# Peptides against a protein of PDB entry 5EIB, part 328

Target 1, 366 residues: chain A of PDB entry 5EIB
Amino acid sequence: VDLEPGTMDSVRSGPFGQIFRPDNFVFGQSGAGNNWAKGHYTEGAELVDSVLDVVRKESESCDCLQGFQLTHSLGGGTGSGMGTLLISKIREEYPDRIMNTFSVMPSPKVSDTVVEPYNATLSVHQLVENTDETYCIDNEALYDICFRTLKLTTPTYGDLNHLVSATMSGVTTCLRFPGQLNADLRKLAVNMVPFPRLHFFMPGFAPLTSRGSQQYRALTVPELTQQMFDSKNMMAACDPRHGRYLTVAAIFRGRMSMKEVDEQMLNVQNKNSSYFVEWIPNNVKTAVCDIPPRGLKMSATFIGNSTAIQELFKRISEQFTAMFRRKAFLHWYTGEGMDEMEFTEAESNMNDLVSEYQQYQDATAD
Target 2, 366 residues: chain A of PDB entry 5EIB as posed
Amino acid sequence: VDLEPGTMDSVRSGPFGQIFRPDNFVFGQSGAGNNWAKGHYTEGAELVDSVLDVVRKESESCDCLQGFQLTHSLGGGTGSGMGTLLISKIREEYPDRIMNTFSVMPSPKVSDTVVEPYNATLSVHQLVENTDETYSIDNEALYDICFRTLKLTTPTYGDLNHLVSATMSGVTTCLRFPGQLNADLRKLAVNMVPFPRLHFFMPGFAPLTSRGSQQYRALTVPELTQQMFDSKNMMAACDPRHGRYLTVAAIFRGRMSMKEVDEQMLNVQNKNSSYFVEWIPNNVKTAVCDIPPRGLKMSATFIGNSTAIQELFKRISEQFTAMFRRKAFLHWYTGEGMDEMEFTEAESNMNDLVSEYQQYQDATAD

## One batch from the design tools (peptide; made by RFdiffusion4, then SolubleMPNN)

Design b2_p28_8_s4 (from b2_p28_8, 17 letters changed)
Fold by OpenDDE base, seed 2:
Structure b2_p28_8_s4 (fold): chain B 366 residues (1-366), chain A 28 residues (1-28)
Amino acid sequence: as target 1 above (366 residues)
Amino acid sequence: SREEEIERKQKELDEREEKRLEELKKAE
């Protein structure tokens, strides 16, 4: 789905374009112009019914519908505005199904779009209320991984999208292969989300490899475990050492000893015990899939529900507040039928979320 | 219900994981 036809044509003409049904390509003509309100109230609202018709058709064809997965950017107008409209409409029609998102957070290092803090804040407000689980994929973190870890002098969208694809492949492993821990979306939510509003995940991946790097260094289970818990491997721009893990899932892929995985996972928890809450028992789950990713002998994917995720929301909130106090560009949003109060409500809800994470970070076992 | 089946399977997996962790602690 897109409000611009050119993006859809690029997917359709791509090497995997034939995997998708032609009738499942829904697109507009005018785009959102990087405006959340245009995506949510005008251009997106005109297209949403056509998307819902496709969603219904595909849902009816499912033998067992678990829920929905949306991949979107929070910096643009289409992914943020229309994406959150779709989440709301799907939640209304399918209230008993899991809503999962892969939400790409904006960064000034990646995009010069000045209104991204508005689009992100307005989107986070909708995600807090209408999703069950959200993977935070932060362009700040992706850029820093490409630059610092992958030694790319000028990271491209292609380099960032490679990390996104590896992360998405990793976190969906248990859903795609039988006999795994977290084998469905609802089970993942039960294991990862102890409090309904605290459903924002920090993903991580090991090994990190650049596109075109032919030298796949085979990592060991200890090296994978150490890298997976390293803040430099997190796809969200927060330091886990500044918070506490509420819940963790670790997903190993490839031929390895389950005993060795369990020993290394116990060792990493013991070494990092100060970074876990003590009042949630059995809060670290481990899965092993014998099927490695394409081109790798083994990998590890991390899913963390950490109170450190508040650093990501604080960054967006600070940028939002600096613009909103000046009423910068507000007329672009109000001109599409949006109320100025919706900005204040979205800012308030995001600040409340930050306060909730801080409360659970400071909570001691009674 | 599907939810009850998921909860039952989750409990079974948690019990297996606890037992595995206890066995690892006894081997240390």
Scores: peptide ipSAE 0.000, ipTM 0.213, DockQ to the pose 0.019
Fold by OpenDDE base, seed 3:
Structure b2_p28_8_s4 (fold): chain B 366 residues (1-366), chain A 28 residues (1-28)
Amino acid sequence: as target 1 above (366 residues)
Amino acid sequence: SREEEIERKQKELDEREEKRLEELKKAE
């Protein structure tokens, strides 16, 4: 789905374009112009019913619908505005189904779009209320991984999207292979989300290896485990060492010893015990799938619910506040039928979310 | 060095953010 046709043509012409039904390509003509309000109230609102018709059709074809997965950018107008509108409408129609998102956070390192803090803040407000699980994929962190870990001097959107794709494949492994831990979206939510509003995840993937060092890297369970818990491997621009993990899931793929995985997972928890909350029992879950990803002997995918994620929201909030206090570009949003109060509500809700994460970070076992 | 290149990139980003803030001031 896009408000611009060109994106759909790129998907259709891609190597996998034929896996999608032609009727499932819904697109507009006008675009959102990087304006959340265009995506949410005008251009997106005109298209949303056509998307919902496709969603209904595909949902009816499911023998057992678990929920929905959305991938969107929070910096643009379409992914942010129309994406959150779609989430809201799907939640209204399917209140008992899981809403899962892969939400790409904007970064000044990747985009110069001035209004991204507005789009992100307005989106986060919707995600807090209408999603059950949100994977925070921060373009800041993706850029840093590409530059620092992968040694790409000029990271491209293709390089960033490769990381996103690897992560998405990793986190969905348990959903695709029967008999795994977190075999459904609801079980994942139960295991990962101890508090309903605190459903924002820090994803990570291993191995991350530069092209020049790939030939020298031995893929081992200890190395995957160590890299997966490394702050530099987090795809959200926050340091897990500045917070505490509420919950963690680790998803290993490939032929490996379950015993070795359990030993390494225990070792990493013990080494990092100060970075876990003590009052949530059995807060680390491990899954092993014998089927490796394409081109790798083994991989590990990390899902962390950490109070350190507040650093990401603080960054967005600071950028938002700096713009909003000046009333910069507000007329672009209000002119599309948005109320100025929605900015204040979104800012407040995001600040409340930050405060909630901090509260649980500081909480001790009674 | 790689550290110098990171520092250079950080500086470029800071300059971009400053430019964004200047554009915001011009739109007032």
Scores: peptide ipSAE 0.023, ipTM 0.428, DockQ to the pose 0.021; fails the geometry check
Fold by OpenDDE base, seed 1:
Structure b2_p28_8_s4 (fold): chain B 366 residues (1-366), chain A 28 residues (1-28)
Amino acid sequence: as target 1 above (366 residues)
Amino acid sequence: SREEEIERKQKELDEREEKRLEELKKAE
């Protein structure tokens, strides 16, 4: 789905364009112009019914519908505005199904779109209320991984998208292979989301590999475990050491000893015990899939629900507040039928979310 | 190879996205 036809043509002409049904390509003509309000109230609102028709059709074809997965950006107008509209509409129609998102957080290091803080804040407001699980894929973190870890002097969207793809493949492993931990979206929510509003995940992946560099690293389970918990491998720009993990899932892929995985996972928890809440029992879950990713002997994917994620939201909030205090560009949103009050509500809800994470960070066992 | 084709297509998409972002900045 896109409000720009050219994006859909690029997907169709891509190496995987044939995996999608032609009738499932829904697109607009005008785009959202990086305006959340165009995506949510005007251009997106005109297209949303056509998308919902496709969603219904595909849902009816499912023998066992678990829920929905949306991949979108929060900095643009389509992914943010129309994406959150679509989430809202799907939630209304399918209230008993899981809403999962891969939400790409904006960064000034990646995009100079001035209104990204507005689009992100308005989107987060919707995601807090209407999603059950949100993987925070932060362009800040992706850029820093590409630059610092992968030694790419000029990271491209392709380099960032490689990390996104690896992460998405990792976190969905349990959904794609039978007999795994978190084999369904609801089970993932039960294991990862102790509090309904606190459903924003820090994904991480090991080993980190650049496109074109087939690094046949003979990684060991200890190395994978260490890298997976390293803040430098997090796809969200926050330091887990500045917060506490509410819940963690680790997904190992490849031929390895389950015993060795369990030992290393216990060791990393014990070494980092100060970074876990003590009042959530069995808050670390581990899965091992014997099927490695393509081109790798083994990998580890991390899913963290950490109070440190508040650093990401604080970054966006600070940028938002700096613009909103000046009433910068507000007329672009209000001109599309958005109320200015929604900015204040979105800011407030995001600040409340930050406060909730801080509350649980400071909470001790009784 | 399939991988080379993927990389080529991704490069084309990256260049397109960069151009789009530049055009959007000019419209702001």
Scores: peptide ipSAE 0.005, ipTM 0.251, DockQ to the pose 0.013
Fold by OpenDDE base, seed 4:
Structure b2_p28_8_s4 (fold): chain B 366 residues (1-366), chain A 28 residues (1-28)
Amino acid sequence: as target 1 above (366 residues)
Amino acid sequence: SREEEIERKQKELDEREEKRLEELKKAE
């Protein structure tokens, strides 16, 4: 789905364009112009019914509908505005199904779009209320990984999207292969989300490989485990050492000893025990899939529900506040049918979320 | 060095952010 036709043409003409049904390509003509309000109230609202018709058709064809997965950007108008409209409408129609998102967080390092903090804040407000699970894929972190870790002098969207695709492939491993832990979206939510509003995940991946670079280095289970818990491997720009893990899932792929995985996972938990909440028992889950990702012998994917994710929201909130106090560009949103109160409500809800994470970070077992 | 290149890029990013903040001040 897009509000611009050119994006759909690029997907259709791509090497995998034929895996999608032609009738499942829904697109607009005008775009959202990087405005959340255009995506949510005008251009997106005109297209949403056509998308919902496709969603209904595909849902009816499912033998067992678990839920929905949305991949969207929070910096642009389509992914943010129309994406959150779709989430709301799907939630209204399917209140008993899991809503899962891969939400790409904006960064000034990646995009020069001035209004991205507004689009992100308005989106996060919707995600707090209408999603069950949100993977925070932060363009700040992706850029830093590409530049610092992968030594790419000029990271491209292709390089960032490679990290996104590796992460998405990793976190969906349990859904795609039978007999795994977290084999359905509901079990994932039960294991990862102890509090309904605190459903924002920090993903990580090991080994980090650039697009077209095959790391021929044989990784060991200890190396994978260490890299997976390294802050430099996190796809969200927050340091886990500045917070506490509420829950963790580790997904290993490839032929390895389950015993060795369990030993290394125990060792990393013991070494980092100060960075876990002590009052959530058995808060680390491990899965092993014998099928490696394409081009790798072994990989590990990390999913962390950490109170350190508040650093990401604080960054967005600070950028939002700096613009909103000046009433910068508000007329672009209000002119599309938004109320200025919606900005204040979104800011308040994000600050409440940060406060909730801080409360649970500071909580000790009585 | 790699560290110098990282520091240079960080400075470039900080300058972009500062410029963005200045543009926001001009929109007042």
Scores: peptide ipSAE 0.022, ipTM 0.369, DockQ to the pose 0.021; fails the geometry check

## One batch from the design tools (peptide; made by RFdiffusion4, then SolubleMPNN)

Design b2_p29_1_s1 (from b2_p29_1, 18 letters changed)
Fold by OpenDDE base, seed 3:
Structure b2_p29_1_s1 (fold): chain B 366 residues (1-366), chain A 29 residues (1-29)
Amino acid sequence: as target 1 above (366 residues)
Amino acid sequence: SAREAREERYRRSQERREELIKKRREEKE
């Protein structure tokens, strides 16, 4: 789904364009122009019914519909505005199904789109209310991984998208291979989301290796485990050391010893015990899939529900507040039928979410 | 309530959208 036809043409002409049904390509003509309100209230609202018709058709074709997965950017107008409209409409029609998102967070280091703080804040407000699970993929963190870890001097969107795709493949491993931990979206939610509003995850992936080092790096379970818990490998721009993990899931892939995995997972928990809440029992879950990713002998994917994720929301809130106080670009949104109160409500709800994370960070076991 | 105010804003936004969509259709005809 896109409001711009050119994106869809790029997907169709791509190496995987043939895996999608032609009828499932729903697109507009005018685009959102990086405006959440165009995505949510005008251009996107004109297209949403056609998308819902496709969603219904695909849902009816499922033997067992677990839920929905959306991948979108929160900085642009289509992914943010139309994406959150679609989430809302799907939630209304399928209230008993899991809503999962891969939400790409904007960063000034990656994009010069001046209104990204508005689009992100308005989107987060919708995600808090209408999703069950949200993987926070921060463009800033992806850029830093590409630059620092992968040794890419000029990271491209292709390089960032490679990290996103690896992570998405990792977190969906348990859904694609039967008999694993978190074999369905609902079990994942039960294991990862102790509080309904606190459903924002920091993902991580291992191995992250520069092209120059790939030939010399022996992939081992200890090395994967250490890298997976390293703050530098988090795909959300927050430091887990500044918060506490509510819950963690680790998904290992490849031929490895389950015993070695369990030992290394215990060791990393013990080493990082100060960064876990003590009042949630069995808050670390581990899965092993014998099938490695393509081109790797083994991998590990990390899913963290950490109170440190508030740093991401604080960053967005600060940027939002700095623009909103100046009433900068508000006429672009109000001209699409928005009220200034919708901005204030979105800001308030995001600040409440930050306060909730802080409360649980400061909570001690009585 | 804040919820009722949100629902009312949503309703007003829907009405404005319907009017905007209608105007855009009329401009394309």
Scores: peptide ipSAE 0.165, ipTM 0.750, DockQ to the pose 0.267
Fold by OpenDDE base, seed 1:
Structure b2_p29_1_s1 (fold): chain B 366 residues (1-366), chain A 29 residues (1-29)
Amino acid sequence: as target 1 above (366 residues)
Amino acid sequence: SAREAREERYRRSQERREELIKKRREEKE
């Protein structure tokens, strides 16, 4: 789905464009112009019914519908505005199904789009209310991984999207292969989301190796485990050492010893015990899938629900507040039928989310 | 308080979800 036709043509002409049904390509003509309000109230609102018709058709063809997965950016107008409109409409129609998102957070390091803080804040407000699980994929963290870890001098959107695709493949492993931990979206939510509003995850993927060192790296369970818990490997721009893990899931892929995985997972928990809450029992879950990802002997995917995620929301909130105090570009949003009060409500809800994470960070076992 | 406001927002969000679930059950009967 896009409000611009050119993006759909790129997907359709791509090496995997044929895996999608032609009738499932829904697109507009006018675009959102990086404006959340165009995506949510005008251009996106005109297209949403056509998308919902496709969603209904595909949902009816499912033998067992678990829920929905949306991949979108929060910095643009289409992914943020229309994406959150779609989430709202799907939730109204399927309130008993799981809503899962892969939400790409904007960064000034990656994009010069001035209004990204507005689009992100307005989107987070919707995600807090209308999703059950949100993977926070931060363009800042992806850029830093590409530059620092992968040794890419000038990271491209292609390089960032490679990390996103690896992560998405990793977190969906349990859904695609039988007999795994979190074999359905609901079990994932039960294991990962102890508090319904605190459903924002820090993803990570290992191995991350520079092209120059890839051929010399032996992939071992200890190395995967160590890299997966490294603060520098988080795909959200927050340091887990500044917060506490509420819950963690680790998904290993490839032929490895379950005993070695369990030993290394116990060792890393013990080493990092100060970064876990003590009042949530059995808050680390581990899965092993014998099927490696394409091109790797083994991998590990990390899913963290950490109070440190508040650093990401604080960054967006600070940028939002700096623009909103100046009333910068507000006329672009109000001109599409949006009320200025919606900005204040979105800011307030995001600040409340930050305060809620802080409360659970400071909570001790009685 | 900010805590009470968060708890109230959460409560209202859950109530809306329960109402939607109820409505969809009633529409299927």
Scores: peptide ipSAE 0.067, ipTM 0.638, DockQ to the pose 0.065
Fold by OpenDDE base, seed 5:
Structure b2_p29_1_s1 (fold): chain B 366 residues (1-366), chain A 29 residues (1-29)
Amino acid sequence: as target 1 above (366 residues)
Amino acid sequence: SAREAREERYRRSQERREELIKKRREEKE
């Protein structure tokens, strides 16, 4: 789904464009112009019914509908505005189904779009209320990985999207292979989300290796385990050492010893025990899939529910507040039918979320 | 209540949206 036809043509002409049903391409003509309100209230609202018709048709064709997965950007107008409208409408129609998102967070390092803090804040307000699981993929973190770890001097959207794709493939491994831990979206939610509002995940992937060093790198279970818990491998720009893990899932892929995985996972927990909450028993889950990803002998994917995710929301909130105090560009949103109070409500709810994470970070076992 | 005020703001936002959508349809005809 897009409000611009050119994006759909690019997907359709791409190497995998033919895997999608032609009738499932829904697009507008005018775009959202990087305005959440255009995506949510005007241009997106004109298109949402046609998207819902496709969603209903595909849902009815499912033998066992678990829920929905949305991939969207929170910086743009379409992904943020129309994406959250679609989430709301699907939640209204399917209140008992899981809503899962891959939400790409904006970064000033990647985009010059001035209104991204508004789009992100307005989106987070919707995601807090209407999603069950949200993978936070931060363009800040992706840029830093590309530049610092992958040694790309000028990271492109193609380079960032490659990391997104690797992460999405990793976190969905358990859904795609039978008999795995978290084999369905509901089990994932039960294992990963101890509190309903605290459903924002920091994904991570290992190995991350520069092209120049790839030939010299041994891939071992200890190295994968160490890198998977390294803050430099997180796809969200948060340092886990500044918070505490509520829950963790680790997904290993490739032929490896389960015993060695369990030993290394125990060792990393013991070494990092101060970064876990002590009052959630068995809060680390491990899965091993014998099928490696394409081009790798082995990999590990990390899913962390950490109170350190508040750093991401604080960054967005600070940027939002700096713009909103100046009333910068508000007329673009109010002209699409928004009230200025909707901004204040979104900011308040995001700040409440930050406060909730901090509360559970400071909580001790009685 | 704060909830009732939120619901009323949401309702007003929806009404403004519907009016804007209607106006855009009328401008395209």
Scores: peptide ipSAE 0.022, ipTM 0.535, DockQ to the pose 0.359; fails the geometry check
Fold by OpenDDE base, seed 4:
Parts: sequence; C-alpha cells; structure tokens
Structure b2_p29_1_s1 (fold): chain B 366 residues (1-366), chain A 29 residues (1-29)
Amino acid sequence: as target 1 above (366 residues)
Amino acid sequence: SAREAREERYRRSQERREELIKKRREEKE
C-alpha cells in the first residue's frame, strides 16, 4: 500500500514483485507530502476502504488467522498517517487478532524532513493504543551501525533496508519454521509483553560485520551471543545499560549445539544480571532453528523489551516539543482537519509511556 | 466535566474531518 504510485511500481518491477498478487497492490495518486494528517484524515482516508477490502479477502482465505503484520515508516506521511489509520481500522474489525508492526523511527541523520517529529509522535500515540507488539527499527541506530560497525562512509537507504530485512527475517524465523519457540504471534506477545502498553521492542542482529573483515571472522556461538547483547548492535538508538530488560527473546539460526547456546545465554544473563528486572521469572527465551539465513552459516536475532527504549521516545519528544512550542508547520496539519489538542494528547501519551517505563525500571522486588 | 469537554472536542474534530474529506471528494469529481 502507498499513497504514491511510483513506490508500488518499483516493488512490482523488482525481483520479487511477482510474489505479491496484482490485486493486492493498492495505491493512491496524490501522496501524503510527509504530512501525517494527509495520510490519516484525507488522502489516506480516501484509500483505506479499498485496502480494507483486500485485507478482508486475504483474511477470509486464511485457515487460521493469527493477526496482522504492518511495515511502515513513522517519519513519512503515508507510513505514519495512513499506516496508523489502517491499524486502527483493522483493530476495530479484528479486535481478537494480534497487531504486530515493524515501525521505522525517523532520524535527522537520515532525512531532512523537518516535520518527522510530529509524524512520529502522532504515530506513537496510535501504536500505544492499537498494537500488541511493535519492533522499533530506528534509522538513527541503523545509520550508526552502517557507519561505525559496517564501515560504510555514506550509508544509503539500501544499506539501512538491508539491516531492516535481516531483522525482519530473524524475528519471523519462529513463525516460518515449525517446532520453534514463539511459533505464533500470540505466544510472542505473551512471552514478550508483561504489560499491555509496554510492547515496544529493541531488535538486534548478529553477525554485523564490515565487508572487509567478513572473510576473517569466525562465526561462533559465543561471538554471536556477545554481539547480540552489545548496545552497538541494537537497531533502536538506546543503551540497554541505561535501563532494564523486562523480557528478551534470542533466535539462533544455523547448525549449532543447543548446549553451547544455553551455556552462552546463561553466561550473558549472569554477566548482565543488573540490567534485567528480578521480578519477572524466566524472562529470557531462546530458540534455535537449524536453517541458517541465506549467505551465513549462523546468525542470532535479538528481541528486547527494555525500559531503555524510553531514550528513543525522549529523543522524539524533545524534537517535537522544540517545534510545537513555536507552532512550526502546524497549519499543514490543522488544514487537514486536525486540532492542536491532538498534538498535546499525543505528546502527553508518549510522556506517560516514558514515565511507565521509568516506573518499572525503578521497581524492586519486594 | 473535563471528560465531556474532551469528548465534545473529539466529536467536533471528527465532524470537521468528515466535512473536509467530503469537500475534497467533491473537488475531484
């Protein structure tokens, strides 16, 4: 789905364009112009019914519908505005189904779009209420990984999207291969989300290696485990050491010893015990899939529910507040039928979420 | 009440959005 035809044509003409049904390409003509309100209330609202018709048709074709997965950007008007409208409408029609999102967080390092803090804040307000689990894929972190770890001097959208695709492939491993931990979206939510509003995940992937060093790096279970828990490998720009893990899932792929995985996972938990909450028992889950990703002998994917995710929301909130106090560009949104109070409500809900994460960070076992 | 004021504001905002959507549809026809 897009409000612009050009993106859909690129997907259709791409090497995997034929994997999608032609009738499932729904697109607008006018675009959102990086405006959440155009995506949510005007241009997106004109298109949403045609998207819902496709969603219904595909849902009816499922023998056992578990839920929905949305991939969207929170910086742009289409992904943020229309994406959150679509989430809301699907949630209304399918209240008992899991809503899972891959939400790409904006960064000034990646985009010059000045209104991204508004689009992100308005989107987070919707995601807090209408999703069951959200993978926070932060363009800030992706850029930093590309630049610092992968040694790319000028990271491209292609480089960032490669990390996104690796992460999405990693976290969906358990859904695609039978007999795994978190084999369905509901089990993932039960294991990862102890509190309904605290459903924002920090993803990570290993190995992350520069092209020049790939040939010299041995892939071992200890190295994967160490890299997976490294703050520099988090695909959200948060330091886990500044918070506490509520829950963790680790997904290993490739032929490896289950015993070695369990030993390394125990060692990393013991070494980092101060960064876990003590009052959630068995809060680390491990899965091993014998099938490696394409081009790798082995990999590990990390999913963390950490109170450190508040750093991401604080960054967005600070940027939002700096613009909103000046009433900068508000007329672009109010002209699409928004009230200024919708901004204040979104800001308030995001600040409440930050406060909730801080409360659970400071909570001790009595 | 503060709740009633919020609900009324939300209602007015929705009505305004519906009117804008309608107007834009009429301008495209």
Scores: peptide ipSAE 0.221, ipTM 0.811, DockQ to the pose 0.270

